Peptides against a protein of PDB entry 5EG6. Designs and how they scored, part 35

Target 1, 151 residues: chain A of PDB entry 5EG6
Amino acid sequence: RLRSQTVSTRYLHVEGGNFHASSQQWGAFYIHLLDDDESEGEEFTVRDGYIHYGQTVKLVCSVTGMALPRLIIRKVDKQTALLDADDPVSQLHKCAFYLKDTERMYLCLSQERIIQFQATPCPKEQNKEMINDGASWTIISTDKAEYTFYE

## One batch from the design tools (peptide; aimed at target 1 F44 T45 D48 L68)

Design b1_p25_7 (made by RFdiffusion4; failed a check: the pose's geometry)
Pose (drawn by RFdiffusion4):
Structure b1_p25_7 (pose): chain A 148 residues (1-2, 6-151), chain P 25 residues (1-25)
Amino acid sequence: RLTVSTRYLHVEGGNFHASSQQWGAFYIHLLDDDESEGEEFTVRDGYIHYGQTVKLVCSVTGMALPRLIIRKVDKQTALLDADDPVSQLHKCAFYLKDTERMYLCLSQERIIQFQATPCPKEQNKEMINDGASWTIISTDKAEYTFYE
Amino acid sequence: PKKATWKEGEPPPTEVSNPKVMLFN
């Protein structure tokens, strides 16, 4: 959110995009700190904490973003030292692991990576673009099937 | 903790929890 500005992470046409009309449900999988990037990867059970490495996988298309470090957001900054459990409707930032401070970011409908600004005296913090702050919430679905 | 190996595009593993999330900006 930048209420009219609200966009959702979604996959269509073979790309991740920030949609104003539809939202995707993504599996969020914990990965070990030393797992490497690839189409194949190992996931782990447990509750998701800030600072941990995760994979987001579209439940509909099966496509996934690169490894991400989920980080807590305070106003406009990513807190690199935060390690408490990720909770419902928390603001989050996703650092693309092994990049020069590149974060998952929207530019209107486009999903891009955007470099964070290091903070002056507080070096456990990085300033992030407004499009790099994401609110997280668990999802569910009900299905009914009938035929005449 | 339990672990499982998985390939993109295939169904998710059953040996671990598979939570779903919605993300919005």

Design b1_p25_7_s1 (made by RFdiffusion4, then SolubleMPNN; from b1_p25_7, 7 letters changed; failed a check: the pose's geometry)
Amino acid sequence: MKTATWREGEPPPTEVSNPLVGLYT

Design b1_p25_7_s2 (made by RFdiffusion4, then SolubleMPNN; from b1_p25_7, 8 letters changed; failed a check: the pose's geometry)
Amino acid sequence: MAKATWREGEPPPTAVSNPLVGLYT

Design b1_p25_7_s3 (made by RFdiffusion4, then SolubleMPNN; from b1_p25_7, 7 letters changed; failed a check: the pose's geometry)
Amino acid sequence: MKKATWRVGEPPPTEVSNPLVGLYT

Design b1_p25_7_s4 (made by RFdiffusion4, then SolubleMPNN; from b1_p25_7, 8 letters changed; failed a check: the pose's geometry)
Amino acid sequence: MKTATWRVGEPPPTEVSNPLVGLYT

Design b1_p25_8 (made by RFdiffusion4)
Pose (drawn by RFdiffusion4):
Structure b1_p25_8 (pose): chain A 148 residues (1-2, 6-151), chain P 25 residues (1-25)
Amino acid sequence: RLTVSTRYLHVEGGNFHASSQQWGAFYIHLLDDDESEGEEFTVRDGYIHYGQTVKLVCSVTGMALPRLIIRKVDKQTALLDADDPVSQLHKCAFYLKDTERMYLCLSQERIIQFQATPCPKEQNKEMINDGASWTIISTDKAEYTFYE
Amino acid sequence: ESYTSLYSDVDDGTTLSAPVWYPPT
């Protein structure tokens, strides 16, 4: 959110995008700190905490973003030292692991990476673009099937 | 079915495969 500005992470046309019309449901998988990037990867059980490495996988298309470090957001900053459980409707940032402070970010409908600004005296914090702050919530679905 | 869970609901050590998409700069 930048209420009219609301966009959702979604996959269509073979790309991740920030959609104003549809939202995707993504599996959030915990990875070990030393797992490497690839189309094949190992996931672990447990509750997701800030600072942990995760893979987001589209439940519809199966496509995934690169490994991300989920980080807690305070106003406009990513808190790199935060390690408590990720909770419903928390604001989060996703650092693309092994990059120079590049975060998952939207530019209108586009999904890009955007570099964070290091903070002056508070070096456990990085300033992030408004499009790099994401609210997380668990999803569910009900299905009914009939025929005449 | 549940999605976007805050618990990684998988068996320990499960290996998955997915095409990886990279955001541009």

Design b1_p25_8_s1 (made by RFdiffusion4, then SolubleMPNN; from b1_p25_8, 9 letters changed)
Fold by OpenDDE base, seed 2:
Structure b1_p25_8_s1 (fold): chain B 151 residues (1-151), chain A 25 residues (1-25)
Amino acid sequence: as target 1 above (151 residues)
Amino acid sequence: EKYNSLYSDVEEGTVLKAKVVYPPV
């Protein structure tokens, strides 16, 4: 007999003017590439090209225009965020979103909430930070503005 | 035209969804 395992998935979503994690709905977000010296703000200048790990990005909800603070997108290896990876961001890999100019704070979901999670330094590997499962994101391109999942 | 591929790099202006997948507890 074949055994099946239940997988739980939650999506980044905006509702009621707030970011939250939904198991039934997903939001479509623009990912914008910023210069490293770009200041925080609702208005920003973007640069062309493919996004690499270590670069500064903005996530903006395509429907509401709500945006997260500036993020550094980092490559994830198992339960760790890599601090020195700089290869192109691939949809094949999980990633983490470091809140720029913070002390190891990462975008994280906890149940239905979007929170900041403080990563723990790796004692033996200075180029890595330990993150929890809620801070390991999978990003997938889409042409949809918003989608509600029905089973 | 629809663009939705897990095998593509991400460029400026890409529209994406972001999710976290948990293994079974």
Scores: peptide ipSAE 0.598, ipTM 0.839, DockQ to the pose 0.119
OpenDDE base, seeds 1, 3, 4, 5: peptide ipSAE 0.569, 0.582, 0.554, 0.565; ipTM 0.899, 0.844, 0.825, 0.893

Design b1_p25_8_s2 (made by RFdiffusion4, then SolubleMPNN; from b1_p25_8, 10 letters changed)
Fold by OpenDDE base, seed 2:
Formats: C-alpha cells, sequence, structure tokens
Structure b1_p25_8_s2 (fold): chain B 151 residues (1-151), chain A 25 residues (1-25)
C-alpha cells in the first residue's frame, strides 16, 4: 500500500473508477518494473528484479486493475526529490513518483484527491526538485500483517 | 525498523493490461 505522509495520514485507494486518498481505507497495489524505453499504453511488458530509484514503474490496483501512467520512482530527502539516486528502493522510506515525460509532475495528495503536483527546481542543487508533503509517499508491503492509520 | 527492498516479481517479459488513469493537475 501507499501512504502519503501529511498531517493527516492518507492511503492511496481506488473507488468509483478513480484514484483517491482515504484516511481509513487503503488499496493494495502491484508495483511493476518497466524498461526505461517502455512506451505508455494499456498493455506493457514488465521486468523482474529489485527496483532502483530512477527506474520506471507501473502502479496497478489489485482490485480494479486500473493503473497510473508510467512513473519514475525517486528517493526523497526531506521535501526534495533526488534526481540522481539509483540505489535499491527501500520500503518504509519516503519516495516520490514522477510522472514520466512531464515537466516535473509528481503524484500528490491534495485533501481527498490524487493530483499532479509540479515540483520546483532547486537552483542551487540541480540534482534535486522541491516537492510538498503530499507528494512524499511511504510504501508498505502487504505481505506484512500490520495496519495502522491516522484520522 | 527494517527496510526491505522492493522487488518486481512478475516473470520477466510478461505482458500486462491495465486501464491508465491520469490524475488531474
Amino acid sequence: as target 1 above (151 residues)
Amino acid sequence: EKFNSLYSDVPEGTVLKAKVVYPPV
């Protein structure tokens, strides 16, 4: 599951054919690794292996089968997304999802909505982009028998 | 806390189908 770390914790969820955020409900998602040159489409070829920051991924709802567009998973340091990190993705560590082929658009929580948030370049650090708290996510594997949420 | 690595565990080369939903700006 995906959790956005804000003042009120919310989880990524799919309802009514749309992605949204709930403080009490969460959905299980598949995260699939794609090749860097994989094109966008309803059909895609997946790769196996450990996912690294900077790689292209697909998030697919396990219930509805709906997916977000191709994302680049990026490491987060405080309120910045790191553009050049390439180490293996660590669960429970903050990450951001850049919408591939956009101008710094990231998957973001805004109230109950899931939206695109445009990150701001860091003039002094070209390897970082400034994101808001809603664009910072924590990934928790569903194979663990734990569930905690905040209201 | 222990941080486990994320793994894409679908067989290599598998073709999947999923409706693409674009979040609004």
Scores: peptide ipSAE 0.590, ipTM 0.900, DockQ to the pose 0.497
OpenDDE base, seeds 1, 3, 4, 5: peptide ipSAE 0.570, 0.561, 0.573, 0.567; ipTM 0.903, 0.902, 0.895, 0.900

Design b1_p25_8_s3 (made by RFdiffusion4, then SolubleMPNN; from b1_p25_8, 10 letters changed)
Fold by OpenDDE base, seed 4:
Structure b1_p25_8_s3 (fold): chain B 151 residues (1-151), chain A 25 residues (1-25)
Amino acid sequence: as target 1 above (151 residues)
Amino acid sequence: SKFSSLYSDVEEGTVLKAPVVYPPV
């Protein structure tokens, strides 16, 4: 049995072999930590430990077993993704998922679809990228109840 | 309030397999 923390986020769902948005169903995912130099593929080696912003993760659907490509989890400040944050990921903070090895593409909710959204560089702040609201996610652990979440 | 951090708790070095699905651009 997998011991990775099971997490959920609003709207993210897997059906019919595809990731999509559902207002009625919440998907449950395993979040796995990868090494920074881990290659993309169907097979991947996982690391253990607390997940920090800036690290590479895999989200695997707990039901279908399907995964998104490698993501870098980044801290969000309002409508910007922070490029240099490295503290432990907190469920109380919004985060963004950068698709690794892309030109600023982030996991994004658009209507009923899950798409890639290209962030815009912040001209005044090199350590930030501007994202839209759909690219900001809140992750909730489904196996631990340590706080009350209000939506 | 208390912060809850995310963690990966699979044994270090475990190899997992999962088909990859790419969201559209």
Scores: peptide ipSAE 0.555, ipTM 0.894, DockQ to the pose 0.490
OpenDDE base, seeds 1, 2, 3, 5: peptide ipSAE 0.547, 0.547, 0.549, 0.530; ipTM 0.894, 0.891, 0.896, 0.886; seed 2 fails the geometry check

Design b1_p25_8_s4 (made by RFdiffusion4, then SolubleMPNN; from b1_p25_8, 9 letters changed)
Fold by OpenDDE base, seed 4:
Structure b1_p25_8_s4 (fold): chain B 151 residues (1-151), chain A 25 residues (1-25)
Amino acid sequence: as target 1 above (151 residues)
Amino acid sequence: EKFSSLYSDVPEGTVLKAPVVYPPV
């Protein structure tokens, strides 16, 4: 396990007061854990601890200080987001960011833009939603502190 | 399997402020 507050991801950065996509740049963000009942706003109270899938997080640009709305970080299996996964978030796995309190809207890369993409329910699997490739993200920790654990 | 997991290390209960940007639909 990596104990890290800052993360990087390709195709996501802030420029001119907006979130943009870049094929050449990696955006650096603080990832903050929130309580499940934390309301949306410019101010938010953070929690400490290992981040698990299904929990609410805030992504704050380390450069501009601007944030995305509250997100639920979900585990990805192929092209589906898992709704009931609750294990610790691993940077070795792709993840999806569900925009909290929306109808299956996920953070998505579309060409040079960051948009919301509406996932489709899986008819055969109620614990999954179908997402596109643009809604799958890889998180790379920028911190060097590591803790080893086995699954 | 060995995994590397993320940790939120800001002190518990800290209040932060950040302007919110909403991606378009």
Scores: peptide ipSAE 0.582, ipTM 0.903, DockQ to the pose 0.449
OpenDDE base, seeds 1, 2, 3, 5: peptide ipSAE 0.577, 0.579, 0.544, 0.349; ipTM 0.906, 0.907, 0.901, 0.739; seed 3 fails the geometry check

## One batch from the design tools (peptide; aimed at target 1 G17 E40 L99 I115)

Design b1_p26_1 (made by RFdiffusion4)
Pose (drawn by RFdiffusion4):
Structure b1_p26_1 (pose): chain A 148 residues (1-2, 6-151), chain P 26 residues (1-26)
Amino acid sequence: RLTVSTRYLHVEGGNFHASSQQWGAFYIHLLDDDESEGEEFTVRDGYIHYGQTVKLVCSVTGMALPRLIIRKVDKQTALLDADDPVSQLHKCAFYLKDTERMYLCLSQERIIQFQATPCPKEQNKEMINDGASWTIISTDKAEYTFYE
Amino acid sequence: EEEEEEEELQEEWEEEWEEQREEAAE
């Protein structure tokens, strides 16, 4: 959110995009700290904590973003030292692992990576673009099937 | 045909992101 500005992470046309009309449900998988990037990867059980490495996989298309480090957001900054459990409707930032402070970011409908600004005296913090702050919430669905 | 085009678009997107990440690692 930048209420009219609200956009959702979604996959269509073979790309991730920030949609104003539809939202995707993504599996969030914990990965070990030393797992490497690839189409194939190993996931682990457990509750998601800030600072951990995760893979987001579209439940509809199966497509995934690169490995991300989920980080807690305070106002406009990513807190790199935060390690508590990720909770419902928390504001989060996703650092693209092994990049120069690149975060998952929206530019209108587009999903891009955007570089964070290091903080002056507080070097456990990085300033992030407004489009790099994402609110997380668990999802569910009900399905009914009938025929005449 | 539509499924093949969709798979190609996903591959191209992944490749672009992998390239951008390699460049950001420099």

Design b1_p26_1_s1 (made by RFdiffusion4, then SolubleMPNN; from b1_p26_1, 11 letters changed)
Fold by OpenDDE base, seed 1:
Structure b1_p26_1_s1 (fold): chain B 151 residues (1-151), chain A 26 residues (1-26)
Amino acid sequence: as target 1 above (151 residues)
Amino acid sequence: MEEKELEEKMREERERWEKQREEAAK
């Protein structure tokens, strides 16, 4: 289970005000649960509770303080994002970060950059969207583990 | 990072995301 807490994810880090990726780096971020009706902006109100798939979250770099736009965390099954999953987020499963209020845009690792990847609708499964491997992320809670981060 | 600098960087980053989205939509 995840809650509003500090987490680490592979590849993602901030340099010079931009999000970058490195295969050898783990970025430390605060993941914050937001209300579904929370507006976009640098200022936001954090909601208490465990994070479930389908909920709106904010990722804030623990080092720089830079934040990504509002995201909906979605469960990943193989190479598909599940649109209707609502169970608690598990660290044992990969997840996808849908950019809220976009046309199926997801955070994606491409080369050494973090970009938006447009998912493709699944023909026979309306509750799924096809994503690439770069749009699948692993989240690790740092509450019980120490990580050394170097840019 | 200074707060003002951070705000500027975040604004620039948002613009980058928006621009990328627009380009992808073309």
Scores: peptide ipSAE 0.175, ipTM 0.718, DockQ to the pose 0.344
OpenDDE base, seeds 2, 3, 4, 5: peptide ipSAE 0.066, 0.045, 0.070, 0.025; ipTM 0.603, 0.581, 0.632, 0.561

Design b1_p26_1_s2 (made by RFdiffusion4, then SolubleMPNN; from b1_p26_1, 17 letters changed)
Fold by OpenDDE base, seed 2:
Structure b1_p26_1_s2 (fold): chain B 151 residues (1-151), chain A 26 residues (1-26)
Amino acid sequence: as target 1 above (151 residues)
Amino acid sequence: DAEKELQERMKKAREEWARQRALASL
């Protein structure tokens, strides 16, 4: 299970005041669980507990302190983001980062660039949105405390 | 340009943060 802590992810990096892609190394970030009602801001109140899919999080670069806008972490099934999954986040599965309060925009790696990618609705499955591999992220906890895998 | 769009989103967010800081400092 994952909670507010430090994590590592490939490709996502901060340099020169911008987010960019690097396949050569893992970037280190703080992931913070927020309340669903938390407003966008530089400062925020971190919520206690394990992070579940569908919850609001902030990603903050551990090196530069630069933060992304509020995100909703979503479970990924192949090339789809699940909208109604609410189980604890598992490091065994890829996840997607929905840019909160957008029209299906997700954090995405595309040709060594970090972009927002608009997911396509699944016509027959209202609880899913179609994404690409670039919008699927692998995260690894760097905090050894209470580290538990969830399948 | 999807990269530019993300950057603009980030910029707007940072501007809002700056505004909030300014107000909090009053």
Scores: peptide ipSAE 0.377, ipTM 0.832, DockQ to the pose 0.057
OpenDDE base, seeds 1, 3, 4, 5: peptide ipSAE 0.119, 0.362, 0.310, 0.360; ipTM 0.680, 0.822, 0.802, 0.823; seed 1 fails the geometry check

Design b1_p26_1_s3 (made by RFdiffusion4, then SolubleMPNN; from b1_p26_1, 16 letters changed)
Fold by OpenDDE base, seed 3:
Structure b1_p26_1_s3 (fold): chain B 151 residues (1-151), chain A 26 residues (1-26)
Amino acid sequence: as target 1 above (151 residues)
Amino acid sequence: SEEKKLKEAMEKTKKEWKEKIEEASK
């Protein structure tokens, strides 16, 4: 299970004060669980416990300290993000990072660039949003005790 | 572009933090 800790993800890394993508690099990040009512800022209070889908998190580069805006980690089923999943985050499943307080914007890799991608609502399933492959991420814990490899 | 939007969002985060500091210093 995932909790506030150091993690790695493919492609994403920080250079020159900006987030970049590379097919040959795995970025190392701290993922921090926040309270749902935590305000935006470079400094924040970390919450203890296992991270569940639907909760607010911060991704901080372990090298530079650069942080992304607040994200909601969501469970992915095929090419859809689940809006109401609340079970503990599993490293065996891909996840999506919704940019909090946006109109369905997700963190996305496109042509080796990191962008915001707008998900499309599912007409017949109100609890799902359609995302592309670039918006589906794999997280691997760097904690040896919690390490689970998933390709 | 969506890439620029992300960068702007990051800058907004910095701005909001700066504003919090300024408010606390009053």
Scores: peptide ipSAE 0.154, ipTM 0.616, DockQ to the pose 0.060
OpenDDE base, seeds 1, 2, 4, 5: peptide ipSAE 0.022, 0.029, 0.136, 0.023; ipTM 0.469, 0.511, 0.602, 0.465

Design b1_p26_1_s4 (made by RFdiffusion4, then SolubleMPNN; from b1_p26_1, 17 letters changed)
Fold by OpenDDE base, seed 1:
Structure b1_p26_1_s4 (fold): chain B 151 residues (1-151), chain A 26 residues (1-26)
Amino acid sequence: as target 1 above (151 residues)
Amino acid sequence: SAEEALKKAMKEAAEEMAKRRAEAAK
């Protein structure tokens, strides 16, 4: 199970005051659980407890303190994000980061850059949104700032 | 404000993607 802690996310890292992505690098971030009604901003209140899919989180670079916008962490099944999954986040499963208050926009790696990818609704499955591989992320716990990971 | 810059970049990226999709649909 995952809670507010320092984690590494595949492909995501901070360099030169900017967010970057690499297929070879893991960035270290504090993942903070937020209340569902927490407003956007650099200042936020962290909620205690284990993180569940569907909850709002804040990713903060462990070194620079740079933060991403509020995200909803969602469970991934193959190439779909599950909208109604609410079980505890597992480090063994891929996840997707929905940018909160957007129209199906997800954090995505594309050509070594971080972009927003708009998920496509699944007509036959209202509880799912179709994403691409670049929008699927792996999370592992670590206290390291950054390291290179090879599968 | 790195966060703001990121938001802007992401917004622009999204708009570009939407534009490409619209063009592909023609």
Scores: peptide ipSAE 0.088, ipTM 0.577, DockQ to the pose 0.083
OpenDDE base, seeds 2, 3, 4, 5: peptide ipSAE 0.079, 0.065, 0.062, 0.068; ipTM 0.572, 0.575, 0.559, 0.556; seed 5 fails the geometry check

Design b1_p26_2 (made by RFdiffusion4; failed a check: too like the target's own chain)
Pose (drawn by RFdiffusion4):
Structure b1_p26_2 (pose): chain A 148 residues (1-2, 6-151), chain P 26 residues (1-26)
Amino acid sequence: RLTVSTRYLHVEGGNFHASSQQWGAFYIHLLDDDESEGEEFTVRDGYIHYGQTVKLVCSVTGMALPRLIIRKVDKQTALLDADDPVSQLHKCAFYLKDTERMYLCLSQERIIQFQATPCPKEQNKEMINDGASWTIISTDKAEYTFYE
Amino acid sequence: SEEEEEERKEQNKEFIENLYNNSESS
């Protein structure tokens, strides 16, 4: 959110995009700190904590973003030292692992990576673009099937 | 099913490449 500005992470046309009309449901998988990037990867059980490495996989298309470090957001900053459990409707940032402070970011409908600004005296913090702050919430679905 | 799986892997790779190529900063 930048209420009219609200966009959702979604996958269509073979790309991740920030949609104003539809939202995707993504599996969030915990990965070990030393797992490497690839189409194939190992996931682990447990509750998601800030600072941990995760993979987001579209439940519809199966496509996934690169490995991300989920970080807690305070106003406009990513807190790199935060390690508490990720909770419902928390604001989060996703650092693309092994990059120069690149975060998952929207530019209108586009999904891009955007470099964070290091903080002056508080070096456990990085300033992030407004499009790099994401609110997380668990999802569910009900299905009914009938025929005449 | 095999063709869908290949297409999904190809699109995912292309997207990831585009993601790193379309980097921005302040």

Design b1_p26_2_s1 (made by RFdiffusion4, then SolubleMPNN; from b1_p26_2, 14 letters changed)
Fold by OpenDDE base, seed 5:
Structure b1_p26_2_s1 (fold): chain B 151 residues (1-151), chain A 26 residues (1-26)
Amino acid sequence: as target 1 above (151 residues)
Amino acid sequence: SEMEKKLIKEKQKKFIEELLANRRSP
């Protein structure tokens, strides 16, 4: 289970004061749980407790303090984001980061860039949206700021 | 420093703008 803490994810890291995407690096971010009604801004109130799917979070670079826009962390099942999952976030599952207040836009890695990918509604399952592999993220808890890995 | 913080904020803004500008649909 995740709480407001430092996490690492592949590909996304900060270098030279900018967000960068690299297949060889893990970046460290604070994942902060927000209230659903929290407005966008540099200053925000962090909630206590475990992070659950469907909740609003802020990803803040542990080094620079740079933050992404508000995200809703969603559970991934195969190639779909689950819209109604509300169980605690598990490191055993991949997740997707929905950009809050968008039309199904998710954080996506594409050609070493972080972009928005628009999910496709599932015609037979209204509680799911189809995402691509680039929009599926692995998260692990870490105390390290950043590390490089080679496959 | 305050200048450094300002620079970081500016870079963040640029990144966000880029992120928002780069959208992909299936």
Scores: peptide ipSAE 0.354, ipTM 0.816, DockQ to the pose 0.837
OpenDDE base, seeds 1, 2, 3, 4: peptide ipSAE 0.236, 0.261, 0.233, 0.291; ipTM 0.756, 0.769, 0.751, 0.791

Design b1_p26_2_s2 (made by RFdiffusion4, then SolubleMPNN; from b1_p26_2, 15 letters changed)
Fold by OpenDDE base, seed 1:
Structure b1_p26_2_s2 (fold): chain B 151 residues (1-151), chain A 26 residues (1-26)
Amino acid sequence: as target 1 above (151 residues)
Amino acid sequence: MKKEEEERKKKQKEMLKELFENRQSP
């Protein structure tokens, strides 16, 4: 199970003060659990406990300290984000990061950039939104705050 | 350093602005 800790994710990294993506690089981030009513800001209060899908999190670059906006971590099933999943985050599943208070915007890899991808509602499944592969992320716990490059 | 923190915040603000401007819709 995932808790507020250092994690690594493929593709996503910070370079030159911007979030970028590379197939050759794994970024290191702190993932922090927030309260659902936590406001957006540079400073935030971290909540203790295991992270569950549907909860609000902050991703902070372990190197630069740069943070993305508040995100809701959602469970991914194939090419869909599950809106009502609330079980503990598992490293066995891919995740999607919904930008909180947006119209279905998710963090997405496009070429070498991190952008917002607008998910499409599933016509017959209200608890799902269709995302693309670029909006599906693999995260793993790591003991070290370091970037890994592929040979 | 206060100056470094301010610069970091500025960069983050610019980054976020760029992120919000770069969107892909179906």
Scores: peptide ipSAE 0.330, ipTM 0.802, DockQ to the pose 0.869
OpenDDE base, seeds 2, 3, 4, 5: peptide ipSAE 0.262, 0.261, 0.302, 0.306; ipTM 0.788, 0.782, 0.790, 0.791

Design b1_p26_2_s3 (made by RFdiffusion4, then SolubleMPNN; from b1_p26_2, 15 letters changed)
Fold by OpenDDE base, seed 5:
Structure b1_p26_2_s3 (fold): chain B 151 residues (1-151), chain A 26 residues (1-26)
Amino acid sequence: as target 1 above (151 residues)
Amino acid sequence: SEEEEKLRRELQKEARKRLLEERQSP
């Protein structure tokens, strides 16, 4: 299980006061669990507990303190984001970061840029949205605390 | 310092603003 801790992800990086993509360096971020009703802001209250898919999180650069907008971490299955998954976040799965309060916008890697990608609804699967590979992220815990992988 | 923290927060706001403006290309 993943909890509020430092994580690393490929490509996502902060430099020069901006979010960008780096093929050479992994970005190190604190992932913080928030309450679902937490408002957007520079200051926020971190919630205790293990992070589950569907929950609201803040990604904060461990070096600069630069923070992304509130995100909902979602489970990825192939090229789809699952809207109703609520199991604990596992490093065995890719994840997608839905930008909270947007119209299906996800954090996306496009070449050397970090952009928003609008997911497409799945006509036959109401609980899924189609995303591209750039919107699928792999996170690795850098915390020394014990964690469990889920199948 | 308080000034440094203020600057950091301002940079954060600007960075997020830029991010929110970055969307997929047609």
Scores: peptide ipSAE 0.279, ipTM 0.778, DockQ to the pose 0.702
OpenDDE base, seeds 1, 2, 3, 4: peptide ipSAE 0.229, 0.270, 0.250, 0.123; ipTM 0.750, 0.773, 0.761, 0.657

Design b1_p26_2_s4 (made by RFdiffusion4, then SolubleMPNN; from b1_p26_2, 16 letters changed)
Fold by OpenDDE base, seed 1:
Structure b1_p26_2_s4 (fold): chain B 151 residues (1-151), chain A 26 residues (1-26)
Amino acid sequence: as target 1 above (151 residues)
Amino acid sequence: MEEEERLRKEKQEKMLKELRENRQSP
């Protein structure tokens, strides 16, 4: 299970004040659990406890302090984001980061940039949205260490 | 430092703006 802590993810890193992507680089981030009612802003209150899919989180670069907008962490199954999954986040699964209050926009790796990818509703499954591989992220807990490395 | 923090915030805003502008739709 994942709690508010430091995590690493491939591709995503901050350089020159911007989020960039590298196929060889792991970035270190703080993932913070927020209240669902938390408003957007640089100042936010972190909740205690294990993070569950469907909850609102903040990703903050451990090096630069740069923060992404509020995200909803969602469970990924194949190339779909699950909208109603609420079990604890597991490192055994990939996840997707929905940009809160957007029209199905997800953090996505495209070439060497981080962009917003608009998911497509699944025709037959209301609880799923179709995403691409670039919008699927692997996260690894770095509970005791904060680091960025090249694979 | 205040100036460093200001610069950080400015970069933050710029980054977020660029993120908002970089979209891919099916």
Scores: peptide ipSAE 0.443, ipTM 0.857, DockQ to the pose 0.891
OpenDDE base, seeds 2, 3, 4, 5: peptide ipSAE 0.438, 0.431, 0.434, 0.440; ipTM 0.856, 0.853, 0.854, 0.855

